# Ledger of designs, part 315: peptides against a protein of PDB entry 5Z08

Target 1, 168 residues: chain A of PDB entry 5Z08
Amino acid sequence: RQKDEWAKKTSSLMKQLDWFIGEHLGAMLAAEELGGPVVGELMEIDPDDLSAGFNAHGKLKKATSQPDLDRRQRRIDDIWGPQDEQGQAHKRKRGADEALAASAEMRDLIEQLMNKLVEAGGDNSATYVEIPRESAAARFLVRSKVAMFHPNDARRLRLVDFGRDLDD
Target 2, 222 residues: chain B of PDB entry 5Z08
Amino acid sequence: GLPRLIDAIEEASKIPAKRRQTPIKPTIEKLTTHLYTHGASPDSLLRLADLLTLRNHLDQASLAAITRNLYPSSTVSDEVVLRFIGALGHGQLKPTLALQALFLRWLVMVYHLLENPGVLGQVYGVLFDLLDTAAIRPQLCHLLALVTRRKHVRPFRIQAILTLSRQTGGDPNLTGLLRVFKNYYPEIIVGDATKGRASAFKHPDPQWRQHLDEIQQRRSEA

## One batch from the design tools (peptide; made by RFdiffusion4, then SolubleMPNN)

Design b2_p28_7_s2 (from b2_p28_7, 14 letters changed)
Fold by OpenDDE base, seed 4:
Structure b2_p28_7_s2 (fold): chain B 168 residues (1-168), chain C 222 residues (1-222), chain A 28 residues (1-28)
Amino acid sequence: as target 1 above (168 residues)
Amino acid sequence: as target 2 above (222 residues)
Amino acid sequence: SILQYLDAREQVRYYIEQISILIRKAQE
C-alpha cells in the first residue's frame, strides 16, 4: 500500500517535471547552448551594462561591434521573441526545434539518472550515467545541486543522494 | 542636489584615478553627507547601486563610504536589490568580498524597506550557494535568516548547511541559520552542530538604524 | 527574466529531490 502510494506520487512528480521541462526549461537550455544566459545563474540584467563593462583586465571592453551583442540578442530573441511573420517563423521553428531537442535531452538524462539510482540499490558507485557531452542539461543539473560529475571523469554523472540520512 | 553629485561620480568612475583632472574625494564626501542628511530616493538608489556593483574606477574606500551612507529615503525596489545580489560571488567583474559583505549588511538593515521582500526569496538559492564564501558568510547567514521560509528549507539545504557547519568547525552564523531552519521543521536533527553558539543575528548597526528611522520619518511627514 | 532562470533551478531541484527521496523509500 505505501509503496503504491509512493509510486503514484513519483509518477505524478515525473509528469510535472516533464511538463516543466517541455514548457519552460527546454527553451532556456536551448538558449544556453546557443550562447544565451546560463539557466539558474544570475546573469547581468542589463545587456547595456554588459557592453559598458570592464574586461578582466580592467579595460573598457571596446564596444564589441554591434554584431556580437546583436547575435546573442538575436539568438535570445529568436528563441523568446514575439511570433512575427515568415522569416521569424523559420527562426521560431528552429528555436522551437532546439527547445524540443533540449527538452528531450534533459528528459532522457533525468530518466537515465533515475534509472541508475533505482538499479544501484544504494550503491552510489553504480549510479553514474555516462554522458556523451557536457550539455547544458548536465550542467544545469549540477548547478541545481541534483547531480554531480565523477571527480575524475566529467563524462560520468550521478544524482545527488538526497536520501542520505542527515545523521550520516 | 543628489542627482548632480551622482552624475559627477558616474563620470569620474569611468576614468582611472591617475587620469582624473579633479580629485573625486570631495565629491564623494558631498555625496555621503547628502545621503546621511537626506537619504537616497529610489531612482538615486538604483544609480548608486550601479556605481557600487558595476566594475568602475572608483576606489574601495569611496565605494565603502557610499555603501555605509546608503540610507533609503523611501522604499528599496526589486531592481536595487537584484543589483546587489548580482554583485555577489566570485569573479573578476564582481566587487570585492569586503564590499559584498557591506552590501549584504545593507540589505539586512534595509530589509523592512523592500518593496517586495519576496524578491530575496526568489534568489534564495543564489544566496544559499554562497555560504561557503567565508568572507560574506556572517552577513549572508543573517540575510538568509530573514528571508528563509518553509519552502526554502529542503533536505539538500539542511544537509549542505550541516556539512558546511562541520567543515567550518561550527560557525555560529551557520548554527544560527540551522536554528531558523529548525523553526520551520522542528524534526530536523541538527546533531552536535546546534550545540554550539548560535548567532543571534542582532541588528548590525543600531546607530545606522536610528538614523535611517529619522530619515524615514521625514518622508512620512511630507 | 533572471528570476525565471533561478525559479527553473529551484523547481527542477524540487522535483528531482522529491522523486529521488521517493525512489529510495521504495527500495527500503
Scores: peptide ipSAE 0.402, ipTM 0.609, DockQ to the pose 0.406
Fold by OpenDDE base, seed 2:
Structure b2_p28_7_s2 (fold): chain B 168 residues (1-168), chain C 222 residues (1-222), chain A 28 residues (1-28)
Amino acid sequence: as target 1 above (168 residues)
Amino acid sequence: as target 2 above (222 residues)
Amino acid sequence: SILQYLDAREQVRYYIEQISILIRKAQE
């Protein structure tokens, strides 16, 4: 009875997650793969402003020239900016296709991670999924603090063990 | 339906409570029940935003109840957002600071449903200038943490937060906001202001989020 | 927007956290 309730709740949450991936996250991950802003990363810092740093009074030490910000904004604008109607349609289609691909990749990755968690029976060493590449999806999960790379192998990813945090 | 309930409340809001022929509470309860079950359309959200933000004769408990049940069934328009932003701060015609805190909390919880999240970035200065208002600071810092972009992280704002942090004895919400700023500029010397406890800006209400997701899913299936 | 990303991170974290907890409970 209790296991059935947990299974139903798990199924419900998985459906909600799947929906969220398809409706929201996929497009964001696609934007990252297309060279847009990194999902969950703090947006692009001007390297020049970063290099100058801020003193304790919040003043920039050296205002170096901002040439690189304009290039990246231009690239974002080139990717997402107003194109002609045909270019916009092609971009929208490409964006939609990339969003679908990113959604599928994220779903598959989460499914694999969850399956390994189930199969491992509490052995954290057995919970690693082998990832062919460091995808936007994988990076996102790590940034979200829901997954961790193997310390010695960036091709291995596992879920964070959330069950331990409840007992502490 | 929801529009008729809003009509009744709008009419009642024009009349002082003592002069109303009928109590409005049953209508408010019907409204909040409807909002909980179905959410609010963009048009209904705009009307409700006006009821919540404009000076009227509705009681604070009713306004708070509406705000707590203000589930969008779809997207949130710039106009709705701007109504809530315009209601912030001190003034005789503005909502209470308690309601303003609820509005900011709501904006945090529905941020992912904004038609144009950039609208909040455009009013960043207005939001930032309210950080000295203690009653709304927690929710305001959370919203700013979401809204902040590199272009907003300016020397004068860094200094303003540092100064305010010292004046407040290291408010965790300000420390959290400074951490967000530092993520854009790792070299920001925040001194002792970041040594303290920082707010993690977690979702204010997980149950509200879950219920919102259920309402939003029904829209995608229709 | 970073906000969508932060919200997305929090949302995904919530789902994965809750599911992971339920998976563990089901194994006990």
Scores: peptide ipSAE 0.438, ipTM 0.482, DockQ to the pose 0.367; fails the geometry check
Fold by OpenDDE base, seed 1:
Structure b2_p28_7_s2 (fold): chain B 168 residues (1-168), chain C 222 residues (1-222), chain A 28 residues (1-28)
Amino acid sequence: as target 1 above (168 residues)
Amino acid sequence: as target 2 above (222 residues)
Amino acid sequence: SILQYLDAREQVRYYIEQISILIRKAQE
């Protein structure tokens, strides 16, 4: 019974994570790969963004009315917006395709990392995943302090063991 | 009045010191004297928060003097708090780390006057991620000690404090924060690196507190 | 927004942390 509850909760959290990757994170990672801002390294907090508050789930409430969100969206749209209508459609399509690709890469990486965690049965040496490249996805997980590179091999990535007793 | 003094300083802040027609120091002194005597209303606090946190041509001594005399006559709004939080960290547009430390100290001293203390809990992650910045760590740990609730005490944050404590040779402020965490989760082992003296997080300035209380009492009588 | 980036990091950390803890508990 307890194991079934944990399995259900795990499945629910995985679905939420998958949704979050697709709806939010994929576009941010795609922006990083295109030379945009690094996800999670930006220390410049806009007070207006903070003033929107967080919902009960810790998500920023969309500030409905602030013209500066329109300015930021305009700036993102100006940075990412094509100048000509055809150029705009092509950049929007390219941006969408890159967001989908980044989402898929992040999902696959997380799945591999989780699978290795399950397979290792507590052996930390067996939890490493080989990554073909240092992607925005991999770097993001490391910056988020949920993954670590192997000390001697940047092509090997593992999850942080959150269940390990803090005494180590 | 205070609004006119702020107007004059706002206009002067747009101009480099060498190009100003009149010295700003006398106006700053009038402002700080007024703040010391009467405090700042919520509206004045917001305007002053913008002057303190936004990049302008005011000198560091003037900004520090305003911050040291920033007595609220009433409550502190979420907007004012968020101006100061937004000014924290590294960046070319950010205030100096010395000024950021004064802002954090101010937030500690006015914590009981916040309209919504929960606003700091919402930005807990932002504050916590700045713990590696040595120049602001003492005041940051004190603020986090006030703000921390059970929901903020996560395994990764416990590990982060432990790691940073080892790297710093057992900073007393980190040890103090870890003790706050332990109050929520007694099973947290404060490793051998934390055998050192913990900070007690005492009020940073008792005289400032007393003067704030006097200003606040005048409001309750009006 | 920077908040979105910070929020994204915290949100992903929350999910992965909770899932990892649950995976470990399920193995016990």
Scores: peptide ipSAE 0.407, ipTM 0.613, DockQ to the pose 0.413; fails the geometry check
Fold by OpenDDE base, seed 3:
Order: C-alpha cells, then structure tokens, then sequence
Structure b2_p28_7_s2 (fold): chain B 168 residues (1-168), chain C 222 residues (1-222), chain A 28 residues (1-28)
C-alpha cells in the first residue's frame, strides 16, 4: 500500500515537472542557448561567457573579456527584438522550435538521470549519465544543485543525492 | 536637491577618476549629507542602487559611504531589492565582497520597509547558495534568518547548512540559521554542529536604526 | 523577469528533490 502511494506520488510529480518544462522552462533554456540570460542566475552573463561553459560546479568559467552589458542587451534585442511582420513570424516559429527542442532535451536528461538513480540501488558510482554535450539543460541542473558532473569527466552527470539521512 | 546630486555623480561615474575635471568627493559628501538628513525617495533609491551595483568608475570608499547613508525616506521597492540581490556573488562585473556585505547589511536594516518582503523569499535560493562565501556569510545568515519560511526549509538545505557548519568548524551564524530552521521543523537533528554558540542576529547598527526611525517619522508628519 | 528564472530553479529543484526522496523510500 505505501509503496503504491509513493509510486503514484512520483508519477504525479513527474507529470507536473513535465508540464513545467514544456510550459516554462523550455523557453528559458532556449533563450539561454541563443545567448539570452542564464536560467536561475541573477548573473549578467555575457554571451561570450556562455560560450566558455560552466565548471563542474555549474559556475561560469572566467572569461577574460569584460562583458559589455550593452552588447548583451543588443544581442538579446537582436534575437528577440521587434522585426518586421514576416521576420516576427519566422522568429516566433524559430523560438517555438528551439523551446520545444530544449524541452525535449531537458525531459530526456531528467528521465535518464532518474532511471540511473533507480537502477543504481544506492551505488552513487553507477548513477552517472553520459551527456553528448554541455547543454543549457545540463548546466541548469548543475546550477540548480540537483545534478553534478563527474569530477574527472564533464561528460558524466548524476543526480545529487537528496535522500541522505540528515543524521549522517 | 537629491536628483541633481545623483545626476552629477552618474555623469562622473562614466569617467575614470584621472580624467575628471572636478573631484567627485565633494559631491559625494553633499549626497551623503543629504541622505543622512532627508533620506532617499523610492526613485532616488533606484538610481542609487544602479550606481552602487553596476560597474562604473566610482571608488569603493564613495560607494561604501553612499551605502552607509542609504536611508529610505519611505518604502523600498522590489526593483531596488533585486538590484542589490543581483549584485551578490562572484564575478568580474559584480561589486566587491566588502560592498556586497554592506548591501546585505542594508537589506537587513531596511527589511521592515520593503514594499513586498516576499520578494526576498522568491530569491531565497540565490541567497542560500552564497553561504559558502565567507566574506558575506554573517550578513547573509542574518538576512536569511529574517526571510526564512517553512517552504524554504527543505532537506537539501538542512543538509547543506550542516555540511557547511562542519566544514567551517561551527560558524555561529550557520548555527543561528539552523535554529531558525528548527523553529519550523523541531525534529531537525542539528547534531554536534549546533552545540556551539549561535548568533542572535541582533540589529547590525542601533544608531543607524534610530536615525532611520527619525527619517521615517518625518514622513508620517508630512 | 529575473524572478521567473529564479522561480524555475526552485521549482525544478523541488520536483527533483521530492521525486528522488520518493524513489529512495520506494527502494527501502
């Protein structure tokens, strides 16, 4: 009985997460991939800094270039600013397509991470997922402190163990 | 008036100190004197928040002096709060950690004047994630102690504080924050990390508080 | 707004945390 209730709750939460990814997070991640603001940070990240990637702790690698706030805003405006009607339609479509792609990537990544958590049966060494690239999705999860990279391999990502007994 | 002083400082902030035709210090002194006497309106607070948080050519002493005299004459908007929160953490474009500590101290001292105290609850995660930064930890813990609600007390945050407390040898500010968490969840086992002295999170500057109260009273009489 | 990005982080963290806890409980 209790296991069934937990399974139902898990399923419900996964559905809610899936909805949230599709309705909100996907567009934000797409904006990040396009050089927009970083999701979950109040950081003025220069697009050039975005290209530098994140360290294993989800922190931006120090780009040596002084990010020009004005340059970033211009780039965001160039990406998201008003265009002519035809340009707006194409831009909206492109934005929607990028949001869908980002949503799909995030969903897949979370699913893989959760599956590995289940399969590992408590062995943290077995919980790593291989990621093809450092995506906005992967960076977001690390920055959100829900995932971490392998210390020696940035292509391996795992969930943070939230279920550690508070008494350890 | 205050707007003209801000205008002059904004213009001076665009120019390197060595290239300024006039010294900025007298204008900063006039500004701080005005702020001490009259406080800052919401509009002036926003402009000053930009001067304090955005990278410009103002010297650290001037920025600190403005921050120490940043008395609100009325309320503090969400926008002002978010400017200061956005200035926190590590980064080349961010203010110094010393200045960030002053911002956090300021937020503690004006917390009761926030138009929407809930805004700090929305950025709780950003604040919490900075607890590893030793230079701002005392003020950060104090602010978190004010902001923390039941919804913020999560297992991962409890564990994070416990871990950080062990790593720091039982920082009294972290112990104080754990006690705040325990008020919401008495069952939290704080272990040996909380057997130490906890910070009481007393008001950082009683004189500043008194002066703020005097400025705020003038508003009620107007 | 910047708040939306922060809210997204907290929301995702909440979901993943709760799911992870439930997964662990189900394995006990």
Amino acid sequence: as target 1 above (168 residues)
Amino acid sequence: as target 2 above (222 residues)
Amino acid sequence: SILQYLDAREQVRYYIEQISILIRKAQE
Scores: peptide ipSAE 0.397, ipTM 0.537, DockQ to the pose 0.392; fails the geometry check

Design b2_p28_7_s3 (from b2_p28_7, 18 letters changed)
Fold by OpenDDE base, seed 4:
Structure b2_p28_7_s3 (fold): chain B 168 residues (1-168), chain C 222 residues (1-222), chain A 28 residues (1-28)
Amino acid sequence: as target 1 above (168 residues)
Amino acid sequence: as target 2 above (222 residues)
Amino acid sequence: SILRYLGPEEQLRLLLEQISELIRKALK
């Protein structure tokens, strides 16, 4: 009975986490990866905002301001295409695709981190996941105090063991 | 009345100081005087919490003055508490760390008036993760000392306090918090981290408390 | 929900803490 209640609650929280990643966090992570603001500096970024691109200061471009096309902006514009109706549709689609990709990366990274923590059986040395790069997702997990880099290797990330009890 | 003063300040908060037709300072002074005399109702507290926590054009001195006079006339709702908690930490949209320290101090001083003190226990992790922010650490440790229960004392948090204590050269507020943890788990090995001066987490403003009690007594008589 | 008052970092933190605690309890 208690195990079933815990399983149901876990499933509910996992669904909430998945929803949070997909509906909110993914777009913000994608914005950060594209040279936009750091996650949490802006309240809400939607995929449409991603399509507008970012200025040299990482601020959302208002549709009307041609900011100075720095190299970063050119790359974003090259990624997002021309501002014609077709280009806008392609930009919106690509913004959505980048948000989906960022969401998938975050989900996968969290899953790997959780699996490694469970598999380690209390061995802290075995809890590290190797990450290919310092992604927006990895940085966000560290800023959130959810994960920590290995002291000597920034390519190794581990989940904080929140579940360990002193009564264990 | 208080609602009209809040209305005027809310409208003024939308406008940069240089573009206001009238100085806001006299209205802020009227508000703070009213708050000092009568306190704030739950509805007024919520509106004031929004003014204090949301990015607007009010100056820091005005926000600090409101916070220093934010006497509840009754209870403090979960929503009011959560507005202040959501305003904590680093970010472009968050209040200054100086103002956040005042919010934490306020939460300590009104803790006994919370409708549901358990709400702070639900956001315990959020509060705890801010301990590395030196500017708010004293008030944060005091609040955590009030909020901490057995369920919050976890190995990772013990290790985090110990690490931060070493990094800070033994901050007395961290030592105080670690002593609170030891009250729930006496067997916690803290080494030398508890050896030294600890904060006693005394009430931060006895005069403010006395004045709050006077405001609260008037409610019980009405 | 309490989460609606919090930033994304804090939301993720609270969710993962709760999930981790439940997983640990289920494994005992």
Scores: peptide ipSAE 0.635, ipTM 0.882, DockQ to the pose 0.776; fails the geometry check
Fold by OpenDDE base, seed 2:
Structure b2_p28_7_s3 (fold): chain B 168 residues (1-168), chain C 222 residues (1-222), chain A 28 residues (1-28)
Amino acid sequence: as target 1 above (168 residues)
Amino acid sequence: as target 2 above (222 residues)
Amino acid sequence: SILRYLGPEEQLRLLLEQISELIRKALK
């Protein structure tokens, strides 16, 4: 009974995580990879802003009007919403493809990190995942205090062991 | 009344100070006077929390003055708490760290008025992860000292505090928080980190507390 | 949901913490 409840709750949280990564985080990660703002600094990255590109300082090249707070959620929705005009559709499609790629990378990285933590059986040295590059996804996990780089090797990343108890 | 004052400030907050037809300072003074005298209802608290936490054209002195006079006349809802929690940390869209320190101080001072104190326990990780931010650390440690329960005391958090304590040369607020952890798990080996000076986490403003109690008493009599 | 009030970093952090705790409990 308790194990079944925990399994159901875990499944529900995993679905929420997958939704969060796919619907919100992927776009922001894609923007950061393209030299845009760091994830969370601009809650509103317009796909048009992604398509406009970023200057050498990570700022949008187009002076888009000061997004009001209500515009933030709309812009994220507008970033990924269907637009009928062909040229905007291609830019949106490219933006969507980059977001999907970033979402997939983040999901895969989280899965690898979790699997390594379970497999290590409490050996911290065995919990590291080797990453091919310092991606926006990897940086985001570290900024989120979810993962840590190896002190001597920035290609090695481990998940924080949140589940460890003092009663263990 | 208070709602009309908030309306005027909300409208002014959308306009840069140099483009305002009228100075906002007199309206802020009326608001702070009203808050000091009567406190803020739950609805007013939510609106004020939005003004304080959302990026707008209000000056830092005005925001600080509102925060210092943010006396709840009733309880503090989860939504109000979560607005302030969401405003914490680094980012171009977040309030200044000085203002965030005032928010944390406020949460400490109104902790006993929260409708659900457990809401802070649910966001414990968010609060804890900000301990490396020196500007808010004193108030953050105080809030965490109030919020911490046995379930929050985890090996990774103990290690994080110990590491940060070493890096800061033994910040007394971190030492204080570590002592709170040790109260739940006396067996925790904290080494010399707890032998140093620790914060006592005393009430930040006794006069503010007294005035809050007076406002709360008037509600119970009405 | 509490998550709607938080930034993306904080949302991810809370989700993964909760998931990790549940996994650990399920493995015991």
Scores: peptide ipSAE 0.634, ipTM 0.881, DockQ to the pose 0.768
Fold by OpenDDE base, seed 1:
Structure b2_p28_7_s3 (fold): chain B 168 residues (1-168), chain C 222 residues (1-222), chain A 28 residues (1-28)
Amino acid sequence: as target 1 above (168 residues)
Amino acid sequence: as target 2 above (222 residues)
Amino acid sequence: SILRYLGPEEQLRLLLEQISELIRKALK
């Protein structure tokens, strides 16, 4: 009975986590990867805002006609195509694809981190996941105080063992 | 009355100081005087919490003055508490660390008036993760000392405090918090970290407490 | 929900803490 209640609660929390990653966090992570604001500086990034691109200050570019578009902006505009309806649709689609990719990366990373923690059986040396790069996802987990880098190797990340008890 | 003063300040908060037709300072002074005399109802507290925590055009001196006079006439709701908790930490949309320290001090001083003190226990992790922020650490440790229960004392938190204590040269507030942890688990190995000077977590403002008690007594008689 | 008052970092932190605690309890 108690185990069943814990299983149900775990399932509910996992669904909430998945929803949070997919509906909110993914777009913010994608924005950070694209040179936008750091996750949490803007609480709500509309996927449509991702399509507008970010200025050198990480702020959403309002479609202002001003000519001195920094080289980076030209590159973004060149990558994102003409300001026509088709170009805007391509921008929106690309923004959505980047948000989905960021969400998938975060889900996979959390899953790997949790699995390694369980498999390690209390051996802290065995809890590290090797990450291919320092991603927005990895940085966010560290800023959230959920994960930590290995002190001597920034390619190794581990989950904080929140579940460990003093009675264990 | 208080609602009309809040209305005027809310409208002024939407406008940059340089574009206001009238100075806001006289209205802030009327508000703080009213709060000092009568306190704030639960509804007024919520509105004031929004003014204090949301990014607006109010100056820091005005926000600090409101916070210093934020006497509850009744209880403090979970929503009011959570507005202040959500305003803590680093971020472009968050209040200054100086103002956050005043919020934490306020939460300590009104802790006994919370409708549900357990709400702070639910956000314990959020509070604990801010211990590395030096500007708010004294008030944060005091609040954590009040909120801590056996369920919050975990190996990772003990290790985090010990690490931070070493990094800070033995901050007396961290030593005080470790002593609170040791009260729940006497067997915890804290080494020399508890042998140092610890904060006693005394009430931060006895005069403020006395004045709060006077405001609260008037409510019980009405 | 308490989560609606918190930033994304704090939301993730609280979710993963609760999940980790429940997993540990289920493994005992």
Scores: peptide ipSAE 0.634, ipTM 0.881, DockQ to the pose 0.754
Fold by OpenDDE base, seed 3:
Structure b2_p28_7_s3 (fold): chain B 168 residues (1-168), chain C 222 residues (1-222), chain A 28 residues (1-28)
Amino acid sequence: as target 1 above (168 residues)
Amino acid sequence: as target 2 above (222 residues)
Amino acid sequence: SILRYLGPEEQLRLLLEQISELIRKALK
């Protein structure tokens, strides 16, 4: 009975986590990867705002000001093509694809981190996941104090062991 | 009445100070006088919590004056508590660390009036993660000392406090919090971190407490 | 939900803390 209640509660929390990553966090992570604001500086980023691009200061381009096309902005504009209706549709699609990719990366990284923590059986040296790059997802986990880099290797990340009890 | 004063301040908060037709300071003074005399109802507390925690055009002195006079006439709801908790930490949209310290001090002083003290236990991790923020650490440790239960005393938190205590040269507030943890688990080895002077977590403002008690007593007689 | 009042970092932390505690209990 108690195990069944814990399983149900775990499933509910996992669904909430999945929703949070997919519906809220993914777009913010994608914005950070594109040189936009750091996650949490802006509470809500519409995927449509991703299509507008960011200035050198990580602020959304307002439609009216021709900002000085910084090199990064040229790359964004080169990636997004002409401002025709087809170009806008391609921009929206790309923003959505980047949000989906960021969501998938975060889900995979959390899963790997949780699995390694369980498999390690209390050996802290075995809890590290190797990450291919310092992504917005990895940085966010560290800022959230959910994960920590290895002190000597920024490519190794571990989950904080929240579940360990003193009564264990 | 208090609702009309809040209405006027809410409208003024939407407008930059340089563009206001009328100075807001006299209205703030009327509000703080009313709060000092009568306290704030649960509904008024919620509205004031929004004014204090959301980014607006109110000046820091006005926000601090409201916070210092934020006497509850009754209980404090979970929603009011969570507004203040959500305003803590670093970020462009968050209040200044000076205001956050006042909010934490306020939560300490009204802790006994919370409708559900357990709500702070649910956000314990959020509060605990802010211990590295020196500007709010004294008030944060005091609040955590009130909120801490056996379930919150975890190995990772013990290690985090010990590490931070070493980094800070033995902050008395961290030593005080470790002693609270040790009350639940006497077997915790804290080493040299507990040999120092610990904060006693005394009430931060005895005069404010006395005045709050007077306001609360008037409600029980009405 | 208490999560609606919190930033994204705090939301993620609270979710993962609760999940981790439940997983640990289920493994006992």
Scores: peptide ipSAE 0.634, ipTM 0.881, DockQ to the pose 0.772; fails the geometry check

